Peptides against a protein of PDB entry 6PSE. Designs and how they scored, part 10

Target 1, 78 residues: chain A of PDB entry 6PSE
Amino acid sequence: PSEEEEYARLVMEAQPEWLRAEVKRLSHELAETTREKIQAAEYGLAVLEEKHQLKLQFEELEVDYEAIRSEMEQLKEA

## One batch from the design tools (peptide; aimed at target 1 L48, target 1 (a further copy) E36 Q39)

Design b1_p12_6_s1 (made by RFdiffusion4, then SolubleMPNN; from b1_p12_6, 5 letters changed)
Fold by OpenDDE base, seed 2:
Structure b1_p12_6_s1 (fold): chain B 78 residues (1-78), chain C 78 residues (1-78), chain A 12 residues (1-12)
Amino acid sequence: as target 1 above (78 residues)
Amino acid sequence: as target 1 above (78 residues)
Amino acid sequence: SEIEEFFRRLLE
């Protein structure tokens, strides 16, 4: 039997005291995991914003670079 | 009483059948939340990598830009 | 980074 099946059997045969303890355990883990999930989402958004700002800066520099490159090309070909 | 306190009371007074159902519910929610947490973390790491690569490209372009700028400056001052 | 370490921790 799989671990999942074994756990299911345990739950079926468990006394109320164990079940209450398990509810408490699961509730705690769920709360913690939920908090971590939320924080991960928040951090993800922050990184996305940083990347976006960097991209904008990069694009601006590309424009400036191409302008100078083009001018340089004209000067050297003259 | 807070919702948390009310829930705690419910758990204390619950019959085994309810408790087993609650264990099942919580287990399911925990599994789903855990999966979402993992996905969020994986996505975050991916964005971090993208940002890092972009930064490297940006720095390379800055070097190239300064080189051309410097050369252009010399030419124009001649 | 702190954020990177956080993400990695979540995957452990």
Scores: peptide ipSAE 0.670, ipTM 0.874, DockQ to the pose 0.966
OpenDDE base, seeds 1, 3, 4, 5: peptide ipSAE 0.669, 0.669, 0.670, 0.670; ipTM 0.873, 0.874, 0.875, 0.873

Design b1_p12_6_s2 (made by RFdiffusion4, then SolubleMPNN; from b1_p12_6, 4 letters changed)
Fold by OpenDDE base, seed 4:
Structure b1_p12_6_s2 (fold): chain B 78 residues (1-78), chain C 78 residues (1-78), chain A 12 residues (1-12)
Amino acid sequence: as target 1 above (78 residues)
Amino acid sequence: as target 1 above (78 residues)
Amino acid sequence: SEIEEFFKSLLE
């Protein structure tokens, strides 16, 4: 039997005291996991914003670079 | 009483059938939240990698830009 | 972006 099946059987056969303890355990884990999920999302958004700003800066620099490059090319061709 | 206190009382006074249902509910929510957390972490890592690559490209472009800028400045001063 | 929207959805 799979671990899932074994766990299901345990839950079905468990006494109230075990069940209450399991509710407490699961509630605790859920709270922690939820906090971690939120933290991950917040961090992800922060990195996305940083990447976005960097991309904007990069694009601006590309424009400036191409302008100078073009000017230099024109000068060399003259 | 706080919602937390009320919930705690509910758990303490609940019958096995309710407790089993609550275990099932919490297990389901934990599984979903865990999956979301993992996915968030994976996406976060991907974005970090993208940002890193972009930063490298940006730094390379900055070097090239400064080189051309400097050359242009020298030409104008000559 | 899709990823951004996903992150936002996790904070709702």
Scores: peptide ipSAE 0.663, ipTM 0.875, DockQ to the pose 0.977
OpenDDE base, seeds 1, 2, 3, 5: peptide ipSAE 0.662, 0.662, 0.661, 0.661; ipTM 0.874, 0.874, 0.874, 0.874

Design b1_p12_6_s3 (made by RFdiffusion4, then SolubleMPNN; from b1_p12_6, 5 letters changed)
Fold by OpenDDE base, seed 4:
Structure b1_p12_6_s3 (fold): chain B 78 residues (1-78), chain C 78 residues (1-78), chain A 12 residues (1-12)
Amino acid sequence: as target 1 above (78 residues)
Amino acid sequence: as target 1 above (78 residues)
Amino acid sequence: DAIREFFERLLA
């Protein structure tokens, strides 16, 4: 049987004491996993913001670069 | 009492049938939250990679920009 | 990168 099937059997045959302990364990893991998920989302948003700021800086530099490139081309052709 | 305290009491006083159902519910939520956490982490890493690539492009452009700027300065001073 | 390490930890 799969681990899931074995676990299901365990739950079905378990005594109340084990079930209460399992509820507690699962609740703890759920809380922890939820916290991690939220933190991951927050970090993801932070990185997105950093990427966005970097993109803006990059686009500004591209504008400056093209301006100088154009001026350079004009100077060389003159 | 807090919701947590009320829940704890419920678990302590619950019958096996309720406890088994709660284990199933929590297991399902944990699985779902775990998947969401994983997705969040994967997306976060993807954004980090995009940011890193953008940073590399930015640094390359900075090098090119400084090269042209320096050449421009030399041309103007000559 | 601490954030990268965090994400990687979540995927471990």
Scores: peptide ipSAE 0.664, ipTM 0.877, DockQ to the pose 0.972
OpenDDE base, seeds 1, 2, 3, 5: peptide ipSAE 0.661, 0.661, 0.661, 0.662; ipTM 0.876, 0.876, 0.876, 0.876

Design b1_p12_6_s4 (made by RFdiffusion4, then SolubleMPNN; from b1_p12_6, 6 letters changed)
Fold by OpenDDE base, seed 4:
Structure b1_p12_6_s4 (fold): chain B 78 residues (1-78), chain C 78 residues (1-78), chain A 12 residues (1-12)
Amino acid sequence: as target 1 above (78 residues)
Amino acid sequence: as target 1 above (78 residues)
Amino acid sequence: SAIEEFFKKLLE
């Protein structure tokens, strides 16, 4: 039997005391996992923002670079 | 009483049938939330990688920019 | 980074 099937059987045969403890355990794990999920989402958004800011900086530098490149090309060809 | 306190009381007073159902519910939610957490983490890492690649491109452009800037400055001062 | 390590930890 799979671990899931074994667990299901355990739950089916468990006494109320074990079931209450399991509810508490699962509730705790769910709360922790939910917190981690939320934090991961928040960090993901932060990284996206950082990436966006970097992209803006990159685009600004591209503009500056093309300006200088063009000017230098003009100077060399003159 | 807080929702948590009310829930705790419900668990304490619940019959085995309810407890088994609650274990199943929580297990399902935990599995879903865990999957979402993992997906969030994977996505976050992907964005970090994209940011890193962009940073490398930015640094390369900075080098090119400084090279042209320096050359142009030399041409202008000559 | 700390964020990267956090993400990696979540995948462990």
Scores: peptide ipSAE 0.650, ipTM 0.874, DockQ to the pose 0.972
OpenDDE base, seeds 1, 2, 3, 5: peptide ipSAE 0.648, 0.648, 0.648, 0.648; ipTM 0.873, 0.873, 0.873, 0.873

Design b1_p12_7 (made by RFdiffusion4; failed a check: a repeat of another design)
Pose (drawn by RFdiffusion4):
Structure b1_p12_7 (pose): chain A 78 residues (1-78), chain B 68 residues (1-68), chain P 12 residues (1-12)
Amino acid sequence: as target 1 above (78 residues)
Amino acid sequence: LVMEAQPEWLRAEVKRLSHELAETTREKIQAAEYGLAVLEEKHQLKLQFEELEVDYEAIRSEMEQLKE
Amino acid sequence: DPRREFFESLLE
């Protein structure tokens, strides 16, 4: 029997004391995972924002580069 | 009376939590994998930004060298 | 970016 069918048998045939403990155990597991899930989403928003700021800082540097480059090309007529 | 024949509710709770835990895990993993992708994207962009900085300095110094 | 919407929805 697989671990899944063994567990299904345990839930449908175990005593209430065991069922109560499993409810309790899963409640802790869910609370912790919900905490991890939330931190992962916050981390995502933070790095998404960092990436956004970096993109703007990059495009700003592109404009400054083009301005100097445009001037230089003009100067090569001298 | 003996509504105490209620292991059926506990069994319903075990199943409910087991499913919620599974979906929460998927959402967590999915969120983590996305976070890693953004880090990889930001890394590529940081590398490109530092390249542009060097090139920018190269032609800021190449000009100004235009000195008369 | 859909990833932003996905992360915001997890925090709702």

Design b1_p12_7_s1 (made by RFdiffusion4, then SolubleMPNN; from b1_p12_7, 5 letters changed)
Fold by OpenDDE base, seed 4:
Structure b1_p12_7_s1 (fold): chain B 78 residues (1-78), chain C 78 residues (1-78), chain A 12 residues (1-12)
Amino acid sequence: as target 1 above (78 residues)
Amino acid sequence: as target 1 above (78 residues)
Amino acid sequence: DERERFFRALLE
């Protein structure tokens, strides 16, 4: 049997004391996993913002670069 | 009492049938939340990589910009 | 990056 099937059997045959303990365990794990999920989402958003700011800086530099490139081209053609 | 305290009481007073159902519910929620956590982490890593690539492109452009700027400065000083 | 380490840890 799969681990899942074995676990299901265990739950079905378990005494109330074990079941209560399992509810507590699962609740704890769910809370922790939820916190981790939230933190991951927050970090992800922060990285997105940083990427956005970097993109803006990059685009600004591209504009400046093209300006100088154009001026350079004019100087060389003169 | 807090919702947590009320829930704790409910678990303590619950019959085995309710407890088994609760274990099933929590297991399901944990599985879903775990998947969401994993997805968030994978997404975060992807954005970090994109940011890294953008940073590399930015730095490359900075080098090119400084090269042209320097050349321009030399032309203007001549 | 601490975030990268965090993300990687979540995937372990």
Scores: peptide ipSAE 0.700, ipTM 0.879, DockQ to the pose 0.982
OpenDDE base, seeds 1, 2, 3, 5: peptide ipSAE 0.698, 0.699, 0.697, 0.699; ipTM 0.878, 0.878, 0.879, 0.878

Design b1_p12_7_s2 (made by RFdiffusion4, then SolubleMPNN; from b1_p12_7, 6 letters changed)
Fold by OpenDDE base, seed 4:
Structure b1_p12_7_s2 (fold): chain B 78 residues (1-78), chain C 78 residues (1-78), chain A 12 residues (1-12)
Amino acid sequence: as target 1 above (78 residues)
Amino acid sequence: as target 1 above (78 residues)
Amino acid sequence: DEREAFFKALLA
């Protein structure tokens, strides 16, 4: 049997005391995992924003670079 | 009482059938939340990598820009 | 960005 099947059997055969403890354990893990999920999402959004800001800076620099490059090219060809 | 306290009481007073159902419910939610957490982490890492690559490109462009800027400045001052 | 949408969905 799979671990899942074995666990299911365990739950089916478990006494109330074990079941209550398992509910408590699962509740705790769910709470922790939920916090971690939220934190990951918040972090991801923050990084996306940082990337976006960096992209804007990069594009601005590209414009400035092309301006100077073009001017330089004109000066050298004159 | 808080919702947590009420839930705790519910668990304490619950019959085995309810407890088994609750274990199943919590297990399902935990599994889903875990998948979401993992996916969020993976996406976050991907964005971080993209940001890092962009940063490298930006820094490279900065170097090129400064080189041209410096050359331009020298030409104009000569 | 689908990732942004995903992150936002997780926070909803």
Scores: peptide ipSAE 0.702, ipTM 0.881, DockQ to the pose 0.978
OpenDDE base, seeds 1, 2, 3, 5: peptide ipSAE 0.700, 0.700, 0.699, 0.700; ipTM 0.880, 0.880, 0.880, 0.879

Design b1_p12_7_s3 (made by RFdiffusion4, then SolubleMPNN; from b1_p12_7, 5 letters changed)
Fold by OpenDDE base, seed 4:
Order: structure tokens, then sequence, then C-alpha cells
Structure b1_p12_7_s3 (fold): chain B 78 residues (1-78), chain C 78 residues (1-78), chain A 12 residues (1-12)
């Protein structure tokens, strides 16, 4: 049997005391995992924002670079 | 009582059938939340990598920009 | 990167 099937059997055969403990355990893990999920999402969004800001800076620099490049080319060809 | 306290009481007073159902429910939610957590983490890491690549491009452009800027300044001051 | 390390830790 798979681990899932074995676990299912365990639950089916379990006494109330074990079941209550399992509910507690699962509740704790769920809460913890949920917190981690949320935190991961928040970090992801923060990084997205940082990336966006960096993109804006990059685009600004590209504009400045092209301006100087163009001027330089004009000077050299004159 | 808080929702947590009420839930705790519910668990304490619950029959085995309810407890088994609750274990099943929590297990499902945990699995789902875990998947979402992993997905969030993977996404965040992907964005971090994109940001890193962009940062490298930005730094490269900065170097190129400074080179042209310096040359331009030299030409203008000569 | 602490964020990266955290995110990686979530992948287990």
Amino acid sequence: as target 1 above (78 residues)
Amino acid sequence: as target 1 above (78 residues)
Amino acid sequence: DPIEEFLRSLLS
C-alpha cells in the first residue's frame, strides 16, 4: 500500500485520543505552512517591485547612454 | 471564547467520525497549502533570478556608459 | 540573499 493508503488506514483505525492529537498536529502544520506561504508571496511581491524599480533605472540609463552615444558619434564624424 | 478556543473545544468533544473527517479536511488543506507555498517560493526565486540578470545587464550598461562618458569628457576638454 | 535562502528553504 502507498503511504497515503497506510495513513488512511491509520486514521480509520485510530482511537479518539490519537485523532485529536492528529488534528492538533495538522492544524499546527497548516498554520505554519500558511504563514510560510504568505511570507513567500510577500517576498515575491517585494522582489517584483525591486525588479520593477531596477527596470526603470535601467531604461533611464539606456536613454542617457543613447544620448551620449549619439553625441559621441556625431562628434567623431564631424 | 476565541475561535481557536471554540475549535479546541469542538475537537475535545468531537466523536471519532467527526475527528476522522477533520483529519481528512486538514490533510487536504495542508497538501493544498503546501503546494501553494512551494509554487510561491518557486515564483519568487524565478523573479529573483530575473532581477539578478537585470542587475547584471544594468551594471554592464553602467560600465559602457562610464566609458563613453569619460571619452566624451576628454574630447570636450581637449 | 536572505530572501532567496528563505524561499529555497520552503522548497525543502
Scores: peptide ipSAE 0.634, ipTM 0.875, DockQ to the pose 0.963
OpenDDE base, seeds 1, 2, 3, 5: peptide ipSAE 0.631, 0.633, 0.633, 0.633; ipTM 0.874, 0.874, 0.874, 0.874

Design b1_p12_7_s4 (made by RFdiffusion4, then SolubleMPNN; from b1_p12_7 with R3I R4E E8R)
Fold by OpenDDE base, seed 4:
Structure b1_p12_7_s4 (fold): chain B 78 residues (1-78), chain C 78 residues (1-78), chain A 12 residues (1-12)
Amino acid sequence: as target 1 above (78 residues)
Amino acid sequence: as target 1 above (78 residues)
Amino acid sequence: DPIEEFFRSLLE
């Protein structure tokens, strides 16, 4: 039997004391995992914002670079 | 009483049938939340990688920009 | 990167 099947059987055969303990355990893990998920989402958004700002800076630098490149080309050809 | 306190009391007074159902519910939610957490982490890492690549490109462009700027300055002063 | 480390920790 798979671990899932074994666990299911355990739950089916378990006494109330074990079941209450399991509810407590699962509730704790759920709370922890939920907090981690939320934190991950928040960090993800922060990184996205950083990437966005960097992208804007990059695009601005590209504009400046092309301007200088063009001016340089004109200076060399004139 | 807080919802948490009420829930705790419910768990303490619950019959095995309710407890088994609650274990099943919590297990399902935990699995779902865990998957979402993992997805969030994977996405976050992907964005970090994108930001890293963008940063490298930006730094390379900065080097190129400074090179052209310096050359331009020399051309103007010569 | 602490954020990267956090993300990686979630996958461990």
Scores: peptide ipSAE 0.675, ipTM 0.877, DockQ to the pose 0.972
OpenDDE base, seeds 1, 2, 3, 5: peptide ipSAE 0.674, 0.674, 0.674, 0.674; ipTM 0.875, 0.876, 0.876, 0.875

Design b1_p12_8 (made by RFdiffusion4)
Pose (drawn by RFdiffusion4):
Structure b1_p12_8 (pose): chain A 78 residues (1-78), chain B 68 residues (1-68), chain P 12 residues (1-12)
Amino acid sequence: as target 1 above (78 residues)
Amino acid sequence: LVMEAQPEWLRAEVKRLSHELAETTREKIQAAEYGLAVLEEKHQLKLQFEELEVDYEAIRSEMEQLKE
Amino acid sequence: SPVYEEFLAALE
C-alpha cells in the first residue's frame, strides 16, 4: 500500500483523538506555510521594484551617453 | 443528544486543511520561483548597466581630451 | 492572498 492509501485509511478509520491531533497538526503546517507564502510574495514585490528602479537608472544613463556621443560626432568635423 | 457521533466533521476538517495546505504550498513555491527569475533578470541588467557606465566614462574622457 | 494576487498582477 502506498503512503497515500495508507493515510486515506487512517483518516477514515482512526479514532477522534487522532483526528483531532491531525487537525491541529495541519493547522500549524498551514499557518507556517501561509507565512512563508506571504514573505515570498513580499520578496517578489521588493525585487520587482529594485529591478524597476535599475531600469530607470539605466535608461537615464543611455540618454546621457547619447548626448555626449552626439556632440563628439559633430566635433569630428574639425 | 449524541451529535457526539461527529468524527465525520473532524474528517472533513482534515481533508479541508490538507487541500488548503497543498494549494498554499504551490502558491509559495510558485512565488519563490518567480522571485528567483526576477533576481536573474536584475543580474543581467546590472551587468549591462555597469557596461554602459564604463563606456560612458570611456567617451567622457575621450572627449574632454578634446582639448584646445 | 491579496499580496500574492498583487505579486502575480505585477508580473503581468

Design b1_p12_8_s1 (made by RFdiffusion4, then SolubleMPNN; from b1_p12_8, 7 letters changed)
Fold by OpenDDE base, seed 4:
Structure b1_p12_8_s1 (fold): chain B 78 residues (1-78), chain C 78 residues (1-78), chain A 12 residues (1-12)
Amino acid sequence: as target 1 above (78 residues)
Amino acid sequence: as target 1 above (78 residues)
Amino acid sequence: SEIFEKFKEALK
């Protein structure tokens, strides 16, 4: 049997004391995992913001670069 | 009482049938939340990689920009 | 999760 099937059988055959403990365990894990999910989402948003700022800086530098390149081309052709 | 306290009391007073159902519910929610956490992390890693690539492009452009700026300065001073 | 931990480490 798969671990899932074995676990299902365990739950079906378990005594109330074990079931209460399992509810407590699962509740704790769910709370922790939920917190981690939220943290991951927050971190992802932070990285997105950083990427966006970097993109803006990159685009600004591209504009400056093209300006200098154009000026330099004019100087060389003169 | 807080919702947590009420829930704790419910678990303590619950019959085995309710407890088994609750274990099943929590297991399902945990699995789903875990999947969502993983997806959030995968997305975050993807954004980090994009940011890293953008940073490399930015640094390359900075090098090119400084090279042109230096050359232009030399042309202007000559 | 290994992926989650990798993400956390990558953020450092």
Scores: peptide ipSAE 0.476, ipTM 0.869, DockQ to the pose 0.970
OpenDDE base, seeds 1, 2, 3, 5: peptide ipSAE 0.468, 0.467, 0.146, 0.470; ipTM 0.868, 0.868, 0.828, 0.868

Design b1_p12_8_s2 (made by RFdiffusion4, then SolubleMPNN; from b1_p12_8, 4 letters changed)
Fold by OpenDDE base, seed 1:
Structure b1_p12_8_s2 (fold): chain B 78 residues (1-78), chain C 78 residues (1-78), chain A 12 residues (1-12)
Amino acid sequence: as target 1 above (78 residues)
Amino acid sequence: as target 1 above (78 residues)
Amino acid sequence: SPIYEKFRQALE
């Protein structure tokens, strides 16, 4: 018997008092897990924004670098 | 009465059949929320790694840029 | 990024 099957049997055979306690337990775990999910999402969004800003800085530096590189190349060819 | 208070009353007054159905519902939601939490964490980690790689590339470009900048400055001062 | 939407959905 799988743990899932055993749990299902417990639920089916349980007295009302146990069932009420289980509802309370599951509600608590759901609330905690929901908070953790939200926290993970918020963190992910923050990192994504940071990455975006870094990419913009990188692209700006690329432009500046190519400008100087081109100028230097022209000097060497003169 | 808050929704929480009303829900608590429902649980206390519920028949076993309703309670078993509620356990099933909560178990399902918990499983889904757990999967979503894990997925969010995995995505967050992926973005963080991408950001790290981008940072390394940025730092390499900075080094190259400063080298050319310095060389150009020396030429102008000669 | 498609990941943006996934994170946003988790916050809903």
Scores: peptide ipSAE 0.317, ipTM 0.850, DockQ to the pose 0.178
OpenDDE base, seeds 2, 3, 4, 5: peptide ipSAE 0.136, 0.140, 0.149, 0.316; ipTM 0.831, 0.833, 0.835, 0.850; seed 2 fails the geometry check

Design b1_p12_8_s3 (made by RFdiffusion4, then SolubleMPNN; from b1_p12_8, 4 letters changed)
Fold by OpenDDE base, seed 4:
Structure b1_p12_8_s3 (fold): chain B 78 residues (1-78), chain C 78 residues (1-78), chain A 12 residues (1-12)
Amino acid sequence: as target 1 above (78 residues)
Amino acid sequence: as target 1 above (78 residues)
Amino acid sequence: SKVFEEFKKALE
């Protein structure tokens, strides 16, 4: 039997005391996991913002680079 | 009483049938929330990698830009 | 979760 099937059997055969403890355990894990999910989402958004700012800086530098390259090309050809 | 206190009271007074149903509900929610947490983390890691690649490209462009700027400065001063 | 912990470490 799979671990899932074994767990399902435990739940089916469990006494109220075990079930209450399991509800408490699962509630705690759910709360922690939910907090972590939210934290991961917030961190992901922060990284996205950092990436976006870096992209803007990169695009500005590309414009400046092309301007200087063009000017240098003109100087070398003159 | 808070919702948390009311829930705690429900768990304390609940019959085995309700408790088993609650274990199943919480297990399902925990599984879904865990999956969502993992997805958020995977997405965050992907964005971090993209940001890292962009940073490397930016640094390479900075080097190229400074090289051209230096060369152009030399040409203008000569 | 290994992935979650890896993500947290990458942000440090």
Scores: peptide ipSAE 0.471, ipTM 0.870, DockQ to the pose 0.972
OpenDDE base, seeds 1, 2, 3, 5: peptide ipSAE 0.465, 0.468, 0.468, 0.467; ipTM 0.869, 0.869, 0.869, 0.869

Design b1_p12_8_s4 (made by RFdiffusion4, then SolubleMPNN; from b1_p12_8, 7 letters changed)
Fold by OpenDDE base, seed 3:
Structure b1_p12_8_s4 (fold): chain B 78 residues (1-78), chain C 78 residues (1-78), chain A 12 residues (1-12)
Amino acid sequence: as target 1 above (78 residues)
Amino acid sequence: as target 1 above (78 residues)
Amino acid sequence: SEIFQKFLEALK
């Protein structure tokens, strides 16, 4: 039997005391995992914003670069 | 009493049938939340990598821009 | 989680 099937059997045959302990354990793990998920999402959003700002800066620099490059090209052709 | 205290009381007074159902519910939610946490972490890492690559491109453009700007400045000062 | 969903939407 798989570990999942064995666990299911354990739950079915367990006494109330074990079941209450398992509810407590699972509740704790769920709370921790939920917090970690939220934290990961918050960090991800922050990085996305940073990437967006960097992209805007990059595009501004591209415009400035092309302006100077064009001016330089005109001077060399003369 | 807080919702947490009320829930704790419910667990203490619950029958085995309710407890088994609660274990099943919590196990399911934990599995889903764990999957979502992992997904958030993976996406976060991907965004970090994209931001890093963009930063490298930005720095390369800055070098090229400063080279042309310097050359242009020298020409204007002559 | 609302913030988790916001993150997923922002990734699109």
Scores: peptide ipSAE 0.534, ipTM 0.871, DockQ to the pose 0.974
OpenDDE base, seeds 1, 2, 4, 5: peptide ipSAE 0.534, 0.533, 0.534, 0.534; ipTM 0.871, 0.871, 0.872, 0.871

## One batch from the design tools (peptide; aimed at target 1 G44 L45, target 1 (a further copy) Y43)

Design b2_p13_1 (made by RFdiffusion4)
Pose (drawn by RFdiffusion4):
Structure b2_p13_1 (pose): chain A 78 residues (1-78), chain B 68 residues (1-68), chain P 13 residues (1-13)
Amino acid sequence: as target 1 above (78 residues)
Amino acid sequence: LVMEAQPEWLRAEVKRLSHELAETTREKIQAAEYGLAVLEEKHQLKLQFEELEVDYEAIRSEMEQLKE
Amino acid sequence: SARRAFFESILAE
């Protein structure tokens, strides 16, 4: 029997004391995973923002580069 | 009376939590894999930005060298 | 945009 069917049998045929402990165990597992899930989403928003700021700083540098480059090309007529 | 024949509720709770835990895990993993992708994207962009800085310095110094 | 909406939806839960 697979671990899944063994567990299904345990839930449908175990005593209430065991069922209560499993409810309790899963409640802790869910609370912890919910915490991890939330931190992962916050981490995503943070790095998404960092990336956004870097993109702006990059496009700003592109404009400054074009301005100097444009002036140099003009000067090569001298 | 003996509504105490209620292992059926506990069994319903085990199943409910097991499913919620599974979806929460999927969401967590999905969220983590996305976070890694943004880090990879930001890394490529940081590399490109530092390249543009160097080129920018190269032609700021090449000009100014235009000196008369 | 989609990734941001996904992360915000997780935090709205």

Design b2_p13_1_s1 (made by RFdiffusion4, then SolubleMPNN; from b2_p13_1, 5 letters changed)
Fold by OpenDDE base, seed 1:
Structure b2_p13_1_s1 (fold): chain B 78 residues (1-78), chain C 78 residues (1-78), chain A 13 residues (1-13)
Amino acid sequence: as target 1 above (78 residues)
Amino acid sequence: as target 1 above (78 residues)
Amino acid sequence: SEIEEFFRSILAE
């Protein structure tokens, strides 16, 4: 039997005391996992913001670079 | 009483059939939440990689910009 | 972006 089937049997044959303990255990794990999920999302959004700021800086530098490049080209042609 | 206290009472007074159903419900929610957490982590890593690539491009442009700037300055001084 | 929307959806839960 798969672990899932064995677990299902265990739940079905369990006494109330075990079931209450299992509810408590699962509730705890769910809470922890939920917290971790939230933290991951918060971190992800932070990185997205950092990437956005970097992109803005990059675009600004591109403008400045093209300005100098163009000026240089004009000077060489004259 | 807080919702937490009320839930605790419910679990304590519940019949085995309800407890088994609750174990099943919590197991399902845990599985779904775990999947979402994993997905969030994967997306986070992807964004980090994108940010890294952008940073490399930015640094390369900075080098090129400084090269042109320096050349321009030397030409003006001559 | 899709990724941003996903993260926001998690935080909106």
Scores: peptide ipSAE 0.674, ipTM 0.875, DockQ to the pose 0.972
OpenDDE base, seeds 2, 3, 4, 5: peptide ipSAE 0.673, 0.673, 0.674, 0.671; ipTM 0.875, 0.876, 0.876, 0.875

Design b2_p13_1_s2 (made by RFdiffusion4, then SolubleMPNN; from b2_p13_1, 6 letters changed)
Fold by OpenDDE base, seed 4:
Structure b2_p13_1_s2 (fold): chain B 78 residues (1-78), chain C 78 residues (1-78), chain A 13 residues (1-13)
Amino acid sequence: as target 1 above (78 residues)
Amino acid sequence: as target 1 above (78 residues)
Amino acid sequence: SEIEEFFRSILEE
């Protein structure tokens, strides 16, 4: 049997005391996992914002670079 | 009473059938939340990698820009 | 982006 099937059987045959303990365990794990999920999302958004700011700076530098490159090219061709 | 205290009382007074259903519910929510957490982590890593690559490109462009700027400055001062 | 929307969806739950 799969672990899932074995667990399902355990739950089906369990006494109330075990079931209450399992509810408590699962509730705790869910709370922790939820917190971790939220934290991951918050960090992800922070990195996205940093990436966005970096992209803007990069694009500005590209414009400045092309301006100087073009001017340099004109000076060298004169 | 807090929602936590009320829930704790509900679990304490619940019949086995409700407890089994609650274990099933919590197990499902935990599985879904875990999947979302993992996905968030994976996406976070992807964004970090994109940011890193962008940063490398930006730093390379900065070097090229400073080289041209310096050369331009020298040409104009000559 | 899709990733941003995913992160926001988590925080809006």
Scores: peptide ipSAE 0.674, ipTM 0.875, DockQ to the pose 0.974
OpenDDE base, seeds 1, 2, 3, 5: peptide ipSAE 0.673, 0.672, 0.672, 0.672; ipTM 0.874, 0.875, 0.875, 0.875

